# Designs tried in a protein design run: peptides against a protein of PDB entry 6MBK. Part 121

Target 1, 240 residues: chain A of PDB entry 6MBK
Amino acid sequence: GFEMVNFKEEGFGLRATRDIKAEELFLWVPRKLLMTVESAKNSVLGPLYSQDRILQAMGNIALAFHLLCERASPNSFWQPYIQTLPSEYDTPLYFEEDEVRYLQSTQAIHDVFSQYKNTARQYAYFYKVIQTHPHANKLPLKDSFTYEDYRWAVSSVMTRQNQIPTEDGSRVTLALIPLWDMCNHTNGLITTGYNLEDDRCECVALQDFRAGEQIYIFYGTRSNAEFVIHSGFFFDNNSH

## One batch from the design tools (peptide; made by RFdiffusion4, then SolubleMPNN)

Design b2_p13_8_s1 (from b2_p13_8, 5 letters changed)
Fold by OpenDDE base, seed 3:
Structure b2_p13_8_s1 (fold): chain B 240 residues (1-240), chain A 13 residues (1-13)
Amino acid sequence: as target 1 above (240 residues)
Amino acid sequence: MERFPIELVFLDV
């Protein structure tokens, strides 16, 4: 057992409500609860997805639009999850002019400018698509699609997307994983995988946690480690 | 909640 708690320093996280032993399966999330490229295809976005080459080619953008459509839908199943997401991010797309100027002295500046340029181009493209494409008329974002919306969605996906297997296990797809992504990070080993037989994400405890302690997981070198496809869990040495 | 950003691949449009 665990509960969501707002910790003073880390923000939202999970706290154990009982003693949890190392390697105990304490958290699982069925596929039906995930926001995936497939759920995007099966949503109001589906008809547009089926006719737009960029949405088809870039699952991360498909997830971004899926997130925007669900956010704009009061009765969305994912509203409770979406409400837990940050309204702003400390990522390059949100940098102020002074922060960008500082980066001019670093090797990162080219990548930042590339992100800005590409994101702006994508927004311009999709703005036109949303305004003119017949299958966009029923989208809840039809009359409310700003650059700020797109920036937020792209940043949300960039910071939270995970690779998981498709239902048949033949390919990989992208997913946002509600509840699981509430766990804060600590150094250790990857303890999250995907169970195809039960069709769910599974997370085992990195260490013993006592009742009342915050539950941490290891993200890997980045916050969203690849799910271990076919092997369940990955415990090779990975340093942060 | 700390998250490490993952670089997205962007298509030129």
Scores: peptide ipSAE 0.021, ipTM 0.622, DockQ to the pose 0.085
Fold by OpenDDE base, seed 5:
Structure b2_p13_8_s1 (fold): chain B 240 residues (1-240), chain A 13 residues (1-13)
Amino acid sequence: as target 1 above (240 residues)
Amino acid sequence: MERFPIELVFLDV
């Protein structure tokens, strides 16, 4: 019902190949296709994860390292997904001097500085871990772990991470959702949830889309966004 | 693609 297209100015997106009606389930992504904290634990990163308190405590960092490990693995299942990711981002970690200078007049400057410092500290910490920890020896990034790599991975996760339920539905975990996150943004309501019975993310159409139209979704307020675990895709509480 | 960043929670390291 859709295809990947490189749209001018918007980059990769999804285009309808048929008419799609509002509230129609047009896209689903099984858990097995997601990049999750759990998939990170089950990857080559697993042994290190089991020994590093920061990776265990910070699911977003675990995802960042998972992304880096998979990017460095030519035969990774997620290579097609990773190749669709931007090489650079419009996030503060990529701001030029003039942009930072402009922000000095705003309250955002403190957050930017904090992010810079924290990211640098994390990089320094993990650089040492990767160089010295026995379980890091098999990581494909061991000899290629630069600040630019880390900045990219952190920014990728920061802009794309989602909360989904654990397999048993008892807790929430973090995930990157391939295919789904290719949808570009429009104003509206959250139309994505998680179906625990079928163990998949499900996205229903925000509106009618005609064949040939780009399919947009509403990302919501990402920092406060949670998947609807049960029923009801329209989650008003997440549309701040 | 427009993305809304989720600020990472950072541990003091």
Scores: peptide ipSAE 0.019, ipTM 0.612, DockQ to the pose 0.069
Fold by OpenDDE base, seed 2:
Structure b2_p13_8_s1 (fold): chain B 240 residues (1-240), chain A 13 residues (1-13)
Amino acid sequence: as target 1 above (240 residues)
Amino acid sequence: MERFPIELVFLDV
């Protein structure tokens, strides 16, 4: 019912191939297609994850390294998804000198500098880990791990990570949701939830879409879609 | 696709 299209101004998005009615379940993504902390643990990163306390403590960093490992793997299942991701982002880590100078007069500068500093420290730490840890030898990024790589991965996760339930529904975990996260943003209500019975993310149409129209979703106040565990769809007007 | 950044917690390493 939809296709991936590179729109002139919005970049990649989804276009309806048929008429879709409001509230129609038009898109679902099974757990097996998601990039999650669990899939990171089950990947080539798993052995290192099991021995690095920071990766274990910070699921977002685990996802970042998962992205980098899969990007560096020609046969990765997620290559088609990774190719849809931006090569750069409009996040503080990508601010030019002039933008930083402009922000110097604002309160935001402290957060920007903090993010830069923390990201640089994390990179330095993991660079050493990748160079010295025995379980890093199998990582495809071992000989090609730059700050630019790390900046990209962290920014990708920062802009696209979602909270979903664990398989047993007892906790929440972090996930990148391929295909779904290609939908560009419009104002409205959250129309995405997680179906634990079928173990998949489900998205219903925010409005009627005719064949040929771009399909938009509402991200909420942030790109992180909050899934209500055990309730399916969360229809909260989070336009604060 | 331009997405809104979410809050990212960093460990001070």
Scores: peptide ipSAE 0.019, ipTM 0.626, DockQ to the pose 0.077
Fold by OpenDDE base, seed 4:
Structure b2_p13_8_s1 (fold): chain B 240 residues (1-240), chain A 13 residues (1-13)
Amino acid sequence: as target 1 above (240 residues)
Amino acid sequence: MERFPIELVFLDV
């Protein structure tokens, strides 16, 4: 019902190959296709994760390193997804000096500086970890771990991480959702949720889309982390 | 692609 297209101004997006009606379930992504904290733990990063308190405490950083490890792995299952990610982001970490100077007059400057400081500290910490920790020796990023790499990874996670339930639904975990997160943004309502019965992320159409039209979704007013369809966190709550 | 950033919480290292 859709295809991936590289749009000139918007980058990669999804285009309808047939007419899609509003509220139609047109896209779903099974858990096994997601990049999650659990998949990070089960990857080449797993041994290091098991011994590093920061990776364990900060799922977003775990995802960032998972992303970097998979990017550096030619045979990674997620290579097709990773190759579609932007090379740069409009996040504060990519602001030029003039942009930062402009923000100095705003309340946002404190948050920007905090993000810079925290990211730099994290990079310094993990650079040392990668150089010295025994379980880092087999990481594909060992010989290529620059600040630019880290900046990219954390920005990727910052803009794309989502909260999904664990398999048993008892907790939430963080996930990057391939294919789904290629939908570009439009104004509207969140139309993505998680179906625990089928163990998949589900997206219903925000509006009618005709064949050949780009499919847009609403990322929410704050972040992509919220999976709510109507009033429910989970997709199945709307079947009634 | 315009995305809404999710706040990254950082531990003081």
Scores: peptide ipSAE 0.021, ipTM 0.626, DockQ to the pose 0.077; fails the geometry check

Design b2_p13_8_s2 (from b2_p13_8, 7 letters changed)
Fold by OpenDDE base, seed 2:
Structure b2_p13_8_s2 (fold): chain B 240 residues (1-240), chain A 13 residues (1-13)
Amino acid sequence: as target 1 above (240 residues)
Amino acid sequence: MSMFPISLSFLDV
């Protein structure tokens, strides 16, 4: 029903391969395809995660390291997804000196400096952890963990992390959602939810799309990337 | 296109 395409100005996106009707369930991503805090715990990072208080307390950092470990693993299941991620971001961590100077006259400079400071501190901490912790010896990051690596991973997670339910639906956890996060943004209504019965993220079409058209979704006001986890975010006419 | 940044409260390490 869709394919990944590199659009000239927008970068990677999804293009319809057939006509898709509004409210049609056209995209679903099973939990097993998601990069989650749980998948991080079950990966090569798991032993370190189990012994590091910061990884345990900060799921976003756990995802960042999960992303780095998988990127460094040639046989990673997520290689196709990782290859679609930008190499650089328009986040404050990538601002050039001139951009930072421009912001010095604004209140935004405090947030920029905060991000720089926090990211640098985290890098320094985890650099030491990776060099000294016994469970870090098997990580592909052991001999190659640069600030640039960490900056990229943090920015990737910062821009793409989502809240999804745990498998039992009792809590929320953090996830990167392959394929779904390739949809570029448009104005509209949130059309994404999580189906606990089928254990998958589901997206219904915001509008009609013809074969060959780019598929857009509305991310919502993602000040908090809250997925509506409850049944009913699909329009009442969906059998789900 | 990058998704909108989610404000991450990074704890001071």
Scores: peptide ipSAE 0.029, ipTM 0.704, DockQ to the pose 0.069
Fold by OpenDDE base, seed 5:
Structure b2_p13_8_s2 (fold): chain B 240 residues (1-240), chain A 13 residues (1-13)
Amino acid sequence: as target 1 above (240 residues)
Amino acid sequence: MSMFPISLSFLDV
């Protein structure tokens, strides 16, 4: 019902290959395809994760390292997804000196500096961990872990992480959602949720789309990686 | 994809 297309102004997106009706479930992504904190624990990163309190405490950092490990693994299942990710971002971590100078007159400068300092501190910490921890020896990034790598991974996670339920539905965890996150944003209602029965992320169409049209979704308020996990879709008619 | 950055904290260890 859709195909991945590189749109000139918006980058990668999804294009409808047939007519899609509003509220139609057109896209779903099973848990097994997601990059989650759990998949990080089950990966080559698992042994290190089990012994590093920061990785355990900060799921977003765990995802960042999971992303880096998979990127450095030629045979990673997620290589096709990783290849679609931007190589650079317009996030504060990539701001040039002139951009930072411009922001000095704004309230945002404090957040930019804080983010940069935190990221740099994290990098310094994990650089030491990767160099010295026994369980880091087999990581594919062992010999190539730069600040640029970490900045990229952090920015990727910051822009793409979502809260989803754990497998048992008892807690929330963090996930990158391949394929789904290729949909570009538009204004509207949140049309994405997690179906625990089928153990998949589900997306229903925000509106009618004709064959050949780009499919847009509404990400909603992405603060704290908010996601629809317990309630149905925010549609008047979708009480299911 | 639109960017919605979420700040990362740092835990002093």
Scores: peptide ipSAE 0.029, ipTM 0.681, DockQ to the pose 0.057; fails the geometry check
Fold by OpenDDE base, seed 1:
Structure b2_p13_8_s2 (fold): chain B 240 residues (1-240), chain A 13 residues (1-13)
Amino acid sequence: as target 1 above (240 residues)
Amino acid sequence: MSMFPISLSFLDV
């Protein structure tokens, strides 16, 4: 087993409550517990989603709005998860003026400015949508939608979104994976996959962990702010 | 500073 712990240096993480062996399936998260584009469609956001082309075209923005709607909902199932999310991020959207000035001498500045401009434009667009669209009237965001809210949600999704299969396995969709994404990262191989038969995200231990040790996983290269979770990423060629 | 890659394109609708 494991427990959620707030580590002083790393923030929230998972700690082993017993010895866990390498390759042991120690963590699984059923689809019903995930925040997905589909759960967004099935939420209070659904009517607006069905009418807004940007939400339909950009699953990451749909997740961001889903996250904001659930955060604003006291009775949301995901409140315990949302409360574990950072209040601020080390993303370009949170860079201080001095950090941006430092980056002006680098090629990275173009990406930073692009992110900032795109996010600002998206906020302006959706602010108008939320204020004027009939299907936005029921959103808990109606009277409270700031740039800071949107920046936070976008950054949350950017840092935590994962690609998982759809229920039928025919396509991929985007998901936030509660509990699993609390694991801090270490060097190694990806040990997380999606089990379509049991309809759950599964994580096997990267190494042996003793009782009381923090459990680390490897997230791989999130080069496009997207992590693909498939069953084939386990160390063991469990060709199921 | 870890630069997170952004897949956030704004669609001109």
Scores: peptide ipSAE 0.027, ipTM 0.653, DockQ to the pose 0.046; fails the geometry check
Fold by OpenDDE base, seed 3:
Structure b2_p13_8_s2 (fold): chain B 240 residues (1-240), chain A 13 residues (1-13)
Amino acid sequence: as target 1 above (240 residues)
Amino acid sequence: MSMFPISLSFLDV
């Protein structure tokens, strides 16, 4: 019902190959295709995860390392997805000196400096861990872990992570959602949820789309200043 | 691909 297309002004997106009606389930992504904290635990990163308190406490960092390990693995299932990710981002970690200088006159400078310091500290910590921890020896990034690698992974996760339920629905976890995250944003209502019975992320059409039209979704109201994870998921126990 | 970044403070250690 859709295809990936590079739109000149918006970059990659999804285009309808047939008419899609409002509220039609046009896209679903099974859990097995998601990059999650659980898939990180079940990967080559698992032994290190089980012994590092920071990886255990910070699912976003676990996803960042999972992304780096899979990128460095030629036979990774997620190679096709990883190749669709930007090589660089418009996040503060990629700001040039002139951009940072401009921000010195604004309140945003504190957040930028905080991000730089925190990211640098995290990198320094994990660089040492990767160099010294026995369970790091089998990681594909063992001999190739640069700040640029870490900056990219952190920025990828920061811009794309979502909250989803665990398999049993008892807790929430973090996930990257391949294919779904290629949809561009429009104003409207959230039309993405998680179906626990079928164990998949589901997206219904916000409106009617004709064949050849770009499919847009609403990610929610978010900004860089807000503590918001890409969620769009409504749980049965939550009032909508 | 229009993804909304999460707050920078979310990445604090």
Scores: peptide ipSAE 0.026, ipTM 0.657, DockQ to the pose 0.115

Design b2_p13_8_s3 (from b2_p13_8, 6 letters changed)
Fold by OpenDDE base, seed 5:
Structure b2_p13_8_s3 (fold): chain B 240 residues (1-240), chain A 13 residues (1-13)
Amino acid sequence: as target 1 above (240 residues)
Amino acid sequence: MPLFPIERVFQDV
């Protein structure tokens, strides 16, 4: 029903190969395909995760390291996904001096400074951990962990992380959702939820899409995107 | 893919 296309200016996106109607379930991603805190625990990062309190306490950092480990693994299942990710971002950690100077007149400057400080401190901490902890020896990033790597990983997670339920539905966890997060953004309502019965993310069409049209979704707040669990989907019945 | 301003403060470590 859709294909991956590299659109000008927008980068990778999804294009409909047939007519898709509003509210139609056109895209689903099983849990097994997601990059989650749990998949991080089950990866080469698992032994270190089990011994580091910060990784355990901060799922976003766990995902960042999961990305770095998988990126450094030639045979990673997620290589095709990782290759679609931007190499750099327009997020505060990438701001130039002039951009930061401009932000001095805005309320956001305090958050920017906090991000700089916290990211640098986290990098310093984990650099030491990776160099000294026994369970870090098998990590593919052992000898190649730079600040640029860490900045990229945390920025990737910041811009793409989503809250999904745990397998038993008792709690929420964090996930990167391959394929789905290739959909570019448009104004609208959240049309993605998690189906616990089938254990998958489900996306229904925000509107009618004709064959050949780019499929857009509404991301909502991307720092911690929330899925609709057992509450139904919000969609526009209007044809555009 | 569109990017949005992310005002996120990570926990200090």
Scores: peptide ipSAE 0.026, ipTM 0.662, DockQ to the pose 0.063; fails the geometry check
Fold by OpenDDE base, seed 1:
Structure b2_p13_8_s3 (fold): chain B 240 residues (1-240), chain A 13 residues (1-13)
Amino acid sequence: as target 1 above (240 residues)
Amino acid sequence: MPLFPIERVFQDV
């Protein structure tokens, strides 16, 4: 019912291959296909995760490292997904000097600088961890862990992470949702949920989409400032 | 019907 397409201006997105009606379940992704904190724990990263307090405390960083490890693994199950991710982002960590200067007149500048500082500190910390920790020796990123790598991973997670329930539904965890996260944003209502009975993410159509139309979803209620800071775009039709 | 809504989460840096 859909296909991945590289759209002008918007990059990769999903296009309907047939008419899709509003509220139609057109896309679902089983848990086993997700990149989650749990899958990170069960990966080559697991031993390090079990010994590093920051990885344990910050699921988004765990996902970032999971993403890096899998990217560096030619036989990774998620290679097809990872290859669809942007190589660069429009998030603040990628801002040029002119863009930063433009934001200096706004309150967003403090958030930008915070991202810079925190990301740099995290990188420095984990660089040392990777170099010295015994459980880091077998990580595929051992010999190739640059700031650019970390910036990319952090930005990937920042723009794509989702909250989903744990398998038993007792808690929430973080996940990257392949294929689904290719949907670009539009104003509307949340149309994606997690079905614990079938253990899958389910997305219903926000509206009618005709064959050949791009399929959009609503990422959630956010300010334009939040979109800029965390997603790297400004949405004029934002109702918030 | 989805049991739990899925929303994108911005990174807490």
Scores: peptide ipSAE 0.087, ipTM 0.722, DockQ to the pose 0.834
Fold by OpenDDE base, seed 2:
Structure b2_p13_8_s3 (fold): chain B 240 residues (1-240), chain A 13 residues (1-13)
Amino acid sequence: as target 1 above (240 residues)
Amino acid sequence: MPLFPIERVFQDV
């Protein structure tokens, strides 16, 4: 009922191939297709994860390394998804000097500098870990782990991570949701949830979409400042 | 893009 399309100005998005009615369940993604902290633990990253306290404590970093490992693996199940991710982002970690200078006059500058500092420290730490830890030897990024790689992965996770329930529903975990996260943003209501019975993410249509129209979802209540800092874009019709 | 609310904080190492 939909297809991925590279829209002018908006980048990749989903386009309806048939008429979709409001509240219709048009998209679902089973857990097995998600990139999660659990899938990271079960991947080539697993042995290192089991011995590194930071990876264990920070699921977002675990996902970042999961992305990097899978990107570096030609036979990765998630290659089709990874190829849909932006190569660069408009998030603060990618700001040019002039953009940073402009932000010096805003309250956002402290958050930007914090992101830079934290990301740099994390990179330095994990660079050493990857070079010295025995369980890092089999990682496909062993000999190719640059700051640019880490910046990309961190930004990918920052802009796309979601909280979903564990299989037993007892707690939450972090996940990237392929295909679904291609939907661009519009004003509205949350229309995505997790169906534990069927063990899948489910998205119902926010409104009627005719064949050929782009399918939008509502990301939630966000200020434009939050969009810039965490997602790297402004939304003119943002009501928050 | 993130739909589920998550606090996006990167801690120092």
Scores: peptide ipSAE 0.108, ipTM 0.747, DockQ to the pose 0.183; fails the geometry check
Fold by OpenDDE base, seed 3:
Structure b2_p13_8_s3 (fold): chain B 240 residues (1-240), chain A 13 residues (1-13)
Amino acid sequence: as target 1 above (240 residues)
Amino acid sequence: MPLFPIERVFQDV
């Protein structure tokens, strides 16, 4: 019912190939296609994950390393998805000196400095781990782990991570959601949830879309966005 | 493919 298209002003997005009605389930993504903390644990990263308290405690960092390992693996299942990700970001970790100086007059400066400091400390820590830990020897990034790599992975996860339920629904975990990430967003209501019975992300149409129209959804604020486990969808008046 | 606002700061290690 849709196709990936490169729109001139908006970049990649989804276009309807047929008429889609409001509230129609037009897009779903099974758990097996997601990059999750669990898939990280089940990957080549698993042995290291099992012995590093930081990877265990911080799912976003686990996802970052999972992303780096899969990017460095030519036969990775997620290569098609990874190739759609930006190579650089317009986020604070990529700010030039002049941009940082401008922020010195704003409330954001302390958060930026904190992010820089934390990211640098994390890199230094994991650089040593990758170089010295026995379970790091078989990682595809063993001999190629730069700050630029880490900055990219952290930024990718920070801008794209989502909260979803675990398979048994007992806890919440973090995930990157391929295909769904390609949708451009507009103001509206959250129309994406997680169906535990079918074990998939589900997205219903925010409005009617005609064949040939770009499909927009409302992501809300990703840092505050959660998949609705049992109610299906959450209708909020928040704007982005 | 939208990029979402940066609102989270990673914890120290």
Scores: peptide ipSAE 0.037, ipTM 0.679, DockQ to the pose 0.087; fails the geometry check

